# Designs tried in a protein design run: peptides against a protein of PDB entry 6NYY. Part 155

Target 1, 212 residues: chain A of PDB entry 6NYY
Amino acid sequence: KHFEQAIERVIGGLEKKTQVLQPEEKKTVAYHEAGHAVAGWYLEHADPLLKVSIIPRGKGLGYAQYLPKEQYLYTKEQLLDRMCMTLGGRVSEEIFFGRITTGAQDDLRKVTQSAYAQIVQFGMNEKVGQISFDLPRQGDMVLEKPYSEATARLIDDEVRILINDAYKRTVALLTEKKADVEKVALLLLEKEVLDKNDMVELLGPRPFAEKS
Target 2, 212 residues: chain A of PDB entry 6NYY as posed
Amino acid sequence: KHFEQAIERVIGGLEKKTQVLQPEEKKTVAYHQAGHAVAGWYLEHADPLLKVSIIPRGKGLGYAQYLPKEQYLYTKEQLLDRMCMTLGGRVSEEIFFGRITTGAQDDLRKVTQSAYAQIVQFGMNEKVGQISFDLPRQGDMVLEKPYSEATARLIDDEVRILINDAYKRTVALLTEKKADVEKVALLLLEKEVLDKNDMVELLGPRPFAEKS

## One batch from the design tools (peptide; made by RFdiffusion4, then SolubleMPNN)

Design b2_p25_5_s2 (from b2_p25_5, 11 letters changed)
Fold by OpenDDE base, seed 2:
Structure b2_p25_5_s2 (fold): chain B 212 residues (1-212), chain A 25 residues (1-25)
Amino acid sequence: as target 1 above (212 residues)
Amino acid sequence: MYMDAEKLKELLEEWKTSRIAPPPP
């Protein structure tokens, strides 16, 4: 209990007991987080879900907590599944509400950063090739790009393609698992917090063995 | 919100700063 609370505080920040979400906002958060949870559940290379919460905290209105694998190297497939999981919230909102919200801002930032890193830092794109450039830190004025404008355009295009592919993959997955997303969302609205056991009870065992 | 994406960020940041992945323990 104390350890979990400490982790929750680190991940989500302090509970904002004063932040009362409107029922529709709470519903949006529930489906958003359910999208993350379900995407993570059915993606092989996603981190296993530990907890999902729609209790507002300092860092967000809801969160999904995962147990990351202790790894330093990531494959393209792993990064793609992580992107899909990260897009799960936005995709869920689109599927269930036909609208997008600002709730996915951090998710989109992360996806964008991951996509650029894959293409520009890790050389994971065939068209861009085996290149590696340091991405500017957030807030650094990049005065000069280490590559041509043509390369910049190519990078931007391939980033968009990668993100769109991840998005489409996530749409396909969560459309297939739409009933599961709804089950999770509804249970979140009831319990506000779900753990791995709740997910197992609701969805069955995760199809992929947890890599220890 | 995918909170563990901070780990990806941290990982990406670590990869920016540390050219040599420390050998696995």
Scores: peptide ipSAE 0.022, ipTM 0.542, DockQ to the pose 0.041
Fold by OpenDDE base, seed 5:
Structure b2_p25_5_s2 (fold): chain B 212 residues (1-212), chain A 25 residues (1-25)
Amino acid sequence: as target 1 above (212 residues)
Amino acid sequence: MYMDAEKLKELLEEWKTSRIAPPPP
């Protein structure tokens, strides 16, 4: 209990008991988090879900917590599934509400950063090739790009393609699992917090063996 | 040389949690 609370504080910040979300906002948060949870459940290379919450905290209106595997090497497929899981919230909003909100800003930032890293740091794009450049850190003077403007344009185009592919994959998945997303969202609205056991009861066991 | 797992780790450490961003101020 105390350890979990400490982790929650580190991850989410302090519980903002004073932030009363409007019912419609709370509904949006529930479906957004349900999208993350369900995407993570049905993606092989996604991290196992530990907890999902729609209780507002200092750093967000809701969160999904995963048990990261201690791994130092990531495949392109693993990174793609993580991107899809991260897009799950935005996609859920689109599927259920026909509109998008600002709630996915952090998710989109993460996805964008991952896509650029895959292309320009890890050499995972065939068109750009086997290159590795240090991405400018926030605050580093953008020194002269070690590549041409044409290469910069190519990188930008391939980033968009990668993100769009991840988005389409997520749309397909959550459309197929739409009923599961709704079940999770409705249960979140009731309980505000779900754990792995709640997900197993609701959706059945995760189809991928958790490598212990 | 396996690339410095630290930079990737740092990027992925941010991915350990999905968060709905608070509304813009």
Scores: peptide ipSAE 0.091, ipTM 0.692, DockQ to the pose 0.630
Fold by OpenDDE base, seed 3:
Structure b2_p25_5_s2 (fold): chain B 212 residues (1-212), chain A 25 residues (1-25)
Amino acid sequence: as target 1 above (212 residues)
Amino acid sequence: MYMDAEKLKELLEEWKTSRIAPPPP
């Protein structure tokens, strides 16, 4: 109990008990977080889910917490599955409500950063090629790009393609698992917080052997 | 030489949690 609360405080910040969401907003949050949880459950290279919450905290309206594996090298496939998991919230909103909200802003930022890193830092795109450039940090003077405007356009196009591919993959997955997303969302609305055991009870054991 | 996984680890540490952003004020 105390250890879990300490981790929650570090991840989510202080509970904003004064932030009362309208029932419709709380429903949106529940389905958004359920999308993350279910995507992470059924993606081989996603990190195991530890906790999912729809209790508003200083850093957000809800959150999903994962236990990352001690890993130093990542494959293109692993990065793609992480992108899909990160898009799970937005995709769930689209599938269930036919509308998108601002709630996915942080997710989209992370996905965008990952896509650029894969293409321009890790050389993981065949069209752009085996290149590695440091991404400008926030506040670094936009030094002249070490590549042409034509290359810049190509990078932007390939980033969009990669993100769209991840998005489509996530749509396909969560459409197939739509009933599971709903089960998780409904239970979140009841309990406000779910752990790994709740997920096992709802969905069965994760289909991927946890590499210990 | 395997470059020190620290930079990638930093990027991925931000992925330890997914958060729904509050609506803009």
Scores: peptide ipSAE 0.084, ipTM 0.684, DockQ to the pose 0.595
Fold by OpenDDE base, seed 1:
Structure b2_p25_5_s2 (fold): chain B 212 residues (1-212), chain A 25 residues (1-25)
Amino acid sequence: as target 1 above (212 residues)
Amino acid sequence: MYMDAEKLKELLEEWKTSRIAPPPP
């Protein structure tokens, strides 16, 4: 209990008891977080879900917490599934509400950063090639790009393609699992917090072996 | 946007949690 609360504080910040979400906003948050949870549940290389919450905190209106694997090497497939999981909230909003909110800003930032890293640091894009550019540290004046403007445009295009591919994959998944997203969202609206056991009760056991 | 290896590691660490960001104040 105390350890979980400490982790929650680190992840979400302090509970903002004064931040009362409107019922419609709370519904949006529930479906957003349900999208993350369900995407993570059905993506092989996603980290196992530990907790999902729609209780507003200092760093967010809701959150999904995953058990990170101690891994230092990531495959392209693993990074893609993580991108899909990260897009799960935005995709859920589109599927259920036909509208997008600002709630996915942090998710989109993470996805964008991951996509750039895959292409320009890990050489994971065939068109850009097996290149690795040292990305400037925060505060370094990027005087000159180590690549041409044509390469810069290619990178930007391939980043967009990668994100769109992840988005489409997530749309396909959450459309297939739409009923599961709704079950999770409705239960979130009732309980405000779900754990792995709640997810197993709702969705059945996660279809992938827990990598020990 | 260029992220160094440390920033990527930080990003990957941040992936441990998904957050619905409130609109900036």
Scores: peptide ipSAE 0.091, ipTM 0.680, DockQ to the pose 0.452; fails the geometry check

Design b2_p25_5_s3 (from b2_p25_5, 12 letters changed)
Fold by OpenDDE base, seed 2:
Structure b2_p25_5_s3 (fold): chain B 212 residues (1-212), chain A 25 residues (1-25)
Amino acid sequence: as target 1 above (212 residues)
Amino acid sequence: MYMDASKLEELLKEFASSRIAPPPP
């Protein structure tokens, strides 16, 4: 209990019990989080879901907590699945509401960062090639890019392609699993917090063996 | 949304920091 609460505080911040969302906003959050949860459930290389919550906290209106794998090396496929899981909230909003909200800003930031890292740090893009450049840290002087403007444009284009591919993959997945997303969202609206057992009861066992 | 940005950053940082130590001679 204390350990879980400590992790929750790190992930979500302090509970803001005074922050009452409008029912429609709470619904949006529930479907958003359900999108993450379901995407993570059905993506092989996603981390196992531990907890999903729509209780507002200092860092967000909901959260999904995953058990990270002790892994130091990531494949392109693993990174793609993580991107898809991260896009699950936005995609769920699109599927169920036909609109996007600001609620996906941090997700998009993460996805963008991951995409750039894959292309310019990990050399995972065939068109850009086997390059590795440090991404400017927040606050670092925008040092001259070690590559041409043409390369910069290529990078930007390939980042967009990668993100769009991840997005489309996520759309396909969550469209297929639309009923599951709805089940999770509805249960979230009821319970506000779901754990792995709730997900198993609702969706069945995760189709991928969890590395214990 | 709520994969802890810190974990991805940490993951990316860990990945960036993981110098594959050359195998010991």
Scores: peptide ipSAE 0.023, ipTM 0.512, DockQ to the pose 0.033; fails the geometry check
Fold by OpenDDE base, seed 4:
Order: structure tokens, then sequence, then C-alpha cells
Structure b2_p25_5_s3 (fold): chain B 212 residues (1-212), chain A 25 residues (1-25)
């Protein structure tokens, strides 16, 4: 209990009991979080969902909490599934509302950072090649790029391709599982918080065996 | 010898939570 609450505070911040969302905003949050939850459920290399909440907190209007695996090495496929899970909220909004909101800003930041890291730090792109450069931190004045402007353009193009591929994969998945996203969203609107057991009851057992 | 995955771990830890960001004030 105390440990879970500590993690929730780190992830979401303090509960904002005074923050009242409009019903339409709360619906958007529920479908966004349902998109994350369902994507994580049906992606093999996604981390197991622990909790999903639409209770506003200091860091967000909703959150999904995952149990990270004690894994130190990641394949390109594993990183792709993580990107897809992270895009699940934005994709759900598109599928159900035909519009996008600012709610996915943090998700898009994470996806962008992951894509750049794969291409310029991990050498996972054939066109860019087996290179590894440090990415500038937010606020670092990049005085000189260690590569040409042509290479910079190539990196930017390949980042967009990678993100678009992850996006398309997520669209395909959540379109197939559209009914499941709706079930999760509706239950979130009722309970405001779901755990792994709620997901098992609603969707059945996760189709991937947890390596014990 | 695998290099220290510490930077990757930090990045991946950020994926341990999804947040719907409130609109900037």
Amino acid sequence: as target 1 above (212 residues)
Amino acid sequence: MYMDASKLEELLKEFASSRIAPPPP
C-alpha cells in the first residue's frame, strides 16, 4: 500500500481533487487511457499493465502504470511495441472522436525521443548506419553537430518513418480491438481506476505468457 | 561486453507511465 502510493505520486503527482473535468474531457481521457491499456494488453513486448486511472493528478489528467521488466537489453521489435503502446492514447482519440487533443504531448515526446535514440544512439537504422551520437539534452546548446546537414536531414526523415510505422501498427491493432477499447473506456468512466484483475475480467487473460 | 544500459533504462522508465498532459497554462 505505501509503496504503491509512493509510485503513484511519482508517476502522476498529487491528486487534484479540486480539478473538475467536463464530462466530454473525462470521456476523452477515458478513451485515451483505454487505448494505452488495450495496446499494452495485445502487444507482446509491452510492459504488463498494473493500473490505469482517469483521476486527475499534478502531472496529468489520467495515467497508465506498468510494471517494468528487469531487462537491460532491448530489441528493435521490443522498442517498436513500446512505441505503439505509447501511441495508443492518441490513436484511440482518432478512432473514436476523429480529432486529436493536446493530451498526447508527453506520449509524443517519449515516442520522438525513443525514435531518435534508436536511430542515432543504437544504430538500429540501415540507412543512417551503425552510428552512435549523444543526443542533446533539453537546454544544451548544440554548438556543433557531429554530422553533416545531409545526415541530419536523413535522421529526421528516418525518425518520421519509424514513428509513422509505429502509428500505423497501433491504428491497425486498436481498430481490430475497437470493441475492447470501448469496454475499457466505459468501465473507466464508471470506476475511474482499473487494475490488472479488472482487465482480465473484461478482456480475458493477456495472450502472452508472463515469463516467470 | 555490453555497455551500461543506464541511459536506455532512464528512457524506458519514462515509458513505465503514460500521462495525459494538462494543457499548458
Scores: peptide ipSAE 0.047, ipTM 0.627, DockQ to the pose 0.600
Fold by OpenDDE base, seed 5:
Structure b2_p25_5_s3 (fold): chain B 212 residues (1-212), chain A 25 residues (1-25)
Amino acid sequence: as target 1 above (212 residues)
Amino acid sequence: MYMDASKLEELLKEFASSRIAPPPP
């Protein structure tokens, strides 16, 4: 109990009991978080879901919490599945509402950073090749790029391709699992918080064995 | 030599949670 509360506080901040979301906003949050939860459930290399909540906190209107795997080496396929899970909220909004909101800003930031890292740090793109450059940190003076403007344009194009491929993969997955996303969203609107056991009762056991 | 990138670890730790942040006012 105390350890879980400490993690929740780190992830979401303090509960804001005074922030009453409008019913339509609360519905949007529920379907967004359901998209993350279901994408994570059916992607082999996603981290196991621990908790999903639509109770507003200091850092967000809702959140999904995962158990990170103790892993030091990541494949391109593993990084792609993580990108897809992170896009699950935005994709769910598009599928169910035909509109997108600002709620995915943090998700898109993470996906963008991951895509650039894969291409320019890990050499995971065939067109850019086996290169590794340090990305500027937020707040660092970007002096000179270690590559040409032509290479910069190629990197930007390949980043966009990678993100779009992850987006399309997520659309395909959540379209196939649309009924499951709706089940999770509706249960979230009722209970406001779901755990792994609630997900097992609702969707059945996760189709991937937890690597012990 | 296999090496974990410290930057990758930091990035991947951010995947441990998803957040819907309200827009800044």
Scores: peptide ipSAE 0.056, ipTM 0.656, DockQ to the pose 0.625
Fold by OpenDDE base, seed 3:
Structure b2_p25_5_s3 (fold): chain B 212 residues (1-212), chain A 25 residues (1-25)
Amino acid sequence: as target 1 above (212 residues)
Amino acid sequence: MYMDASKLEELLKEFASSRIAPPPP
């Protein structure tokens, strides 16, 4: 209990009891977080869900917390599933509301960073090839790119393709599991916080064996 | 050389939590 609360404070920050969301905004948050939770539940290489919450905190309006795997090597497939899980919130908003909000900004940033890393750091794209360049850090004046403008355009195009592929995969998954997303969202609106046990009761056991 | 997964770990640790960020003011 005390250890879990300490982790929650580190990840989410302090609860903002003064931040009252409008009912429609609260609904949007619930479906967004349900999208993350359900995507993570049905993607093999996603990390196990620990907790999902729609209680506003210092760092966000809602959050899903996962148990990170103790691994040092990641496959292209594992990185794709993580991208899909990260897109789950945005995709859920699109499926249920036919509109997108600013709520996915952090998710899109993470997905973008992951896509660039896969292509230019890990050499995981066939068109760009087996190259590895350091991505500029925020504030580093990259005076000279180690590649041509043609290569830069190719990288940008392949990043968009990769993100779009992850998005389409997530749309397919959450469309198939649309009823499960709604169940989770509705239960979130009732309880505000769900744990792994609540998810098991609602959806059944996760279809992938937890690698111990 | 297995490069130190530390940068990837940091990126992946950021994936350990999804956050709906409030819109910037």
Scores: peptide ipSAE 0.058, ipTM 0.639, DockQ to the pose 0.587

Design b2_p25_5_s4 (from b2_p25_5, 12 letters changed)
Fold by OpenDDE base, seed 1:
Structure b2_p25_5_s4 (fold): chain B 212 residues (1-212), chain A 25 residues (1-25)
Amino acid sequence: as target 1 above (212 residues)
Amino acid sequence: MYMPAEKLKELLEEFKRSLIAPPPP
């Protein structure tokens, strides 16, 4: 229920307000960013973690930076792991605080965008079909939807299923690695910024070979 | 929730940009 409502709110275009981090908010951000970091650490197809920070920047409360691969083609498995990593912050908040904050809104938006792209553009969903909807270019009055209302509903349903599957996968992972999330969060509260070496010291070497 | 085609297009374009965009320095 709360997760579905959050997806609907993100799709509905709610804006994130700039907030000054209070001590309790800083704690929430630390666990949020720890969730991203740990999810990225233990997901094979996630990009390698470079840095995690709870120092606010602009409208952001914290961030995790990853080394992007020079990759133009993504598999469904890679996109799923990226979705899980993106959900890591929200899932961490749920595991540790039993509540979801508005801080994860941008993550939900990214996950939602990815899910729609997989289903509508990349043809990665069997129910919708191996179809790519060429959405009209800028300037074409979309007078008519390129697909039926029934197809639109199917797309929406399959997007929710995909996001929910990624969410469940992330919950399972971060529940298993709960102690690791705690370690990262506590160290973030102390140092405010962690790098890859800090993560290795806390968690051991990343279990996946870094594809150079 | 039904997403209008225009909004879906916007999201897809944003997603594409996010895949190609280098991490913020």
Scores: peptide ipSAE 0.014, ipTM 0.462, DockQ to the pose 0.066
Fold by OpenDDE base, seed 5:
Structure b2_p25_5_s4 (fold): chain B 212 residues (1-212), chain A 25 residues (1-25)
Amino acid sequence: as target 1 above (212 residues)
Amino acid sequence: MYMPAEKLKELLEEFKRSLIAPPPP
């Protein structure tokens, strides 16, 4: 109990109990978080869901908490599934509301960062090649790019392709699982917080064995 | 991991525009 609350505070910040979401906004958050939760549930290499909440906190209007696997090395497939999970909220909003909110901005940033890292740090793109460049840290003056302008354009193009592929994969998944996203969203609107057991009761057991 | 803010911003804006574009009929 105390340890879980501490982790929740680190991830979500302090609950803003005074911030009452309007019903329409609360609905948007519920479907957004349901998209993350369901994508994570049905992606093999996504981290298992621990908790999903639509209670506003200092860092966001909702969140999904996952149990990270202690892995030092990630495959391209694992990184793709993580990208898809991160896109799940935005894709859910598109499927159910036909509109995109600013709530997905941080998710898009994370996906973009992951795509760049795969291409320019991990050498995971065949067209760009087996290259590894250090990305500038926050606050570092980027004096010179470690690659040509032609390479920069190629990197940008391949990043867009990778993100679009992850997006299409997420759209396909959440379209197939649309009824499950709705079930989770509706239950979130009722309970405000769901755990793994609630998800098992609602969706059945996760189709992937938790590798111990 | 930090990306150059300008490039990240451009990519994010392009990505946003690509998603708002109606699916090709």
Scores: peptide ipSAE 0.019, ipTM 0.425, DockQ to the pose 0.049
Fold by OpenDDE base, seed 3:
Structure b2_p25_5_s4 (fold): chain B 212 residues (1-212), chain A 25 residues (1-25)
Amino acid sequence: as target 1 above (212 residues)
Amino acid sequence: MYMPAEKLKELLEEFKRSLIAPPPP
């Protein structure tokens, strides 16, 4: 209890107990967070879920907390599953409500950044080739692109392909697991906070052995 | 190469547009 609260304070900041979500907003957040949680549950290379909450904290209306693995090297497969998990909230909103909210904007940004990094920094794309460029930090004036306009277009196209592939994979997964997303969302609306044990009770044990 | 913040924004907007497109029948 005390240790979990300490971790929550470090990661989530202070609960904004004063931010009252409208019932429809709360429902949207519940399905959004359920999408993240379920995607992470059924993706092999996703980090283990620790907690999912629809209680507003900091700048977020809800959150899913994961235990990051102490890993310095990521495979292409691991990065793809992480992208899918990140898209899980948006995809859930699309499946259940047929609409996109502004709440998923930060997730889209993270996915876009990850896709770009894979292609440009890590050389993980065969068409672009074994190139490694540092991504500009916020405020760095990119004076000259170290690659041609044709290469820039190719990078943009391959980034879109990678994001679309991750999106399609997430849609397929959450469509298959639609009933599980709904179970998690409904329980979130009741309890506002779920832990790993709640997820095991709802969905059964995670199908992937936790590598200790 | 450093993706300018503007290019990231463009990719983000394009991504948003691509996701609004109904799944191909």
Scores: peptide ipSAE 0.013, ipTM 0.440, DockQ to the pose 0.050; fails the geometry check
Fold by OpenDDE base, seed 2:
Structure b2_p25_5_s4 (fold): chain B 212 residues (1-212), chain A 25 residues (1-25)
Amino acid sequence: as target 1 above (212 residues)
Amino acid sequence: MYMPAEKLKELLEEFKRSLIAPPPP
């Protein structure tokens, strides 16, 4: 309890109990977080869900918390599933509301960063090749690109392809599991906070064994 | 293909953090 609260405080900040979401906003957040939760539930390489909440905290209106794996090496497949999980909120909004909110912008940023890292840092793209460039740190004036403009364009194209593939995968998954997303969202609207047990009761056991 | 954590650490730490829906502007 205290440790979880400490983590929640670090991640989400203090509960803004005074911040009352409008019903439609709360609904949007619930479906957004349900999208993350369900995507994470049905993706093999996603981290196990610990908690999902639509209680506003710090800079967030809701969150899904996952158990981080002590893993030092990641596969391309693992990174893809993490991208899909990160896109889950946006995709849920699209499926249920036909619109995307600004709440999904940070998720898209994360996905974009991951895609660039895979292509330019880890050499995970066949067209770009086995190259590793340091991504500019926030605040570094990238005066010189370590690669040609042609390579830059290729990287940008391949990043878009990777993100689009992750997006399509997420759409397919959450469309298949649409009823589950709705169940989670509705239960979130009722309870405001769900844990792993709530998810098990609602969706059944996670299809993938938690690799301890 | 495996990637070392050192290069992924920042990104992965962001992924390991709670996925937070930011407030609308």
Scores: peptide ipSAE 0.017, ipTM 0.407, DockQ to the pose 0.666

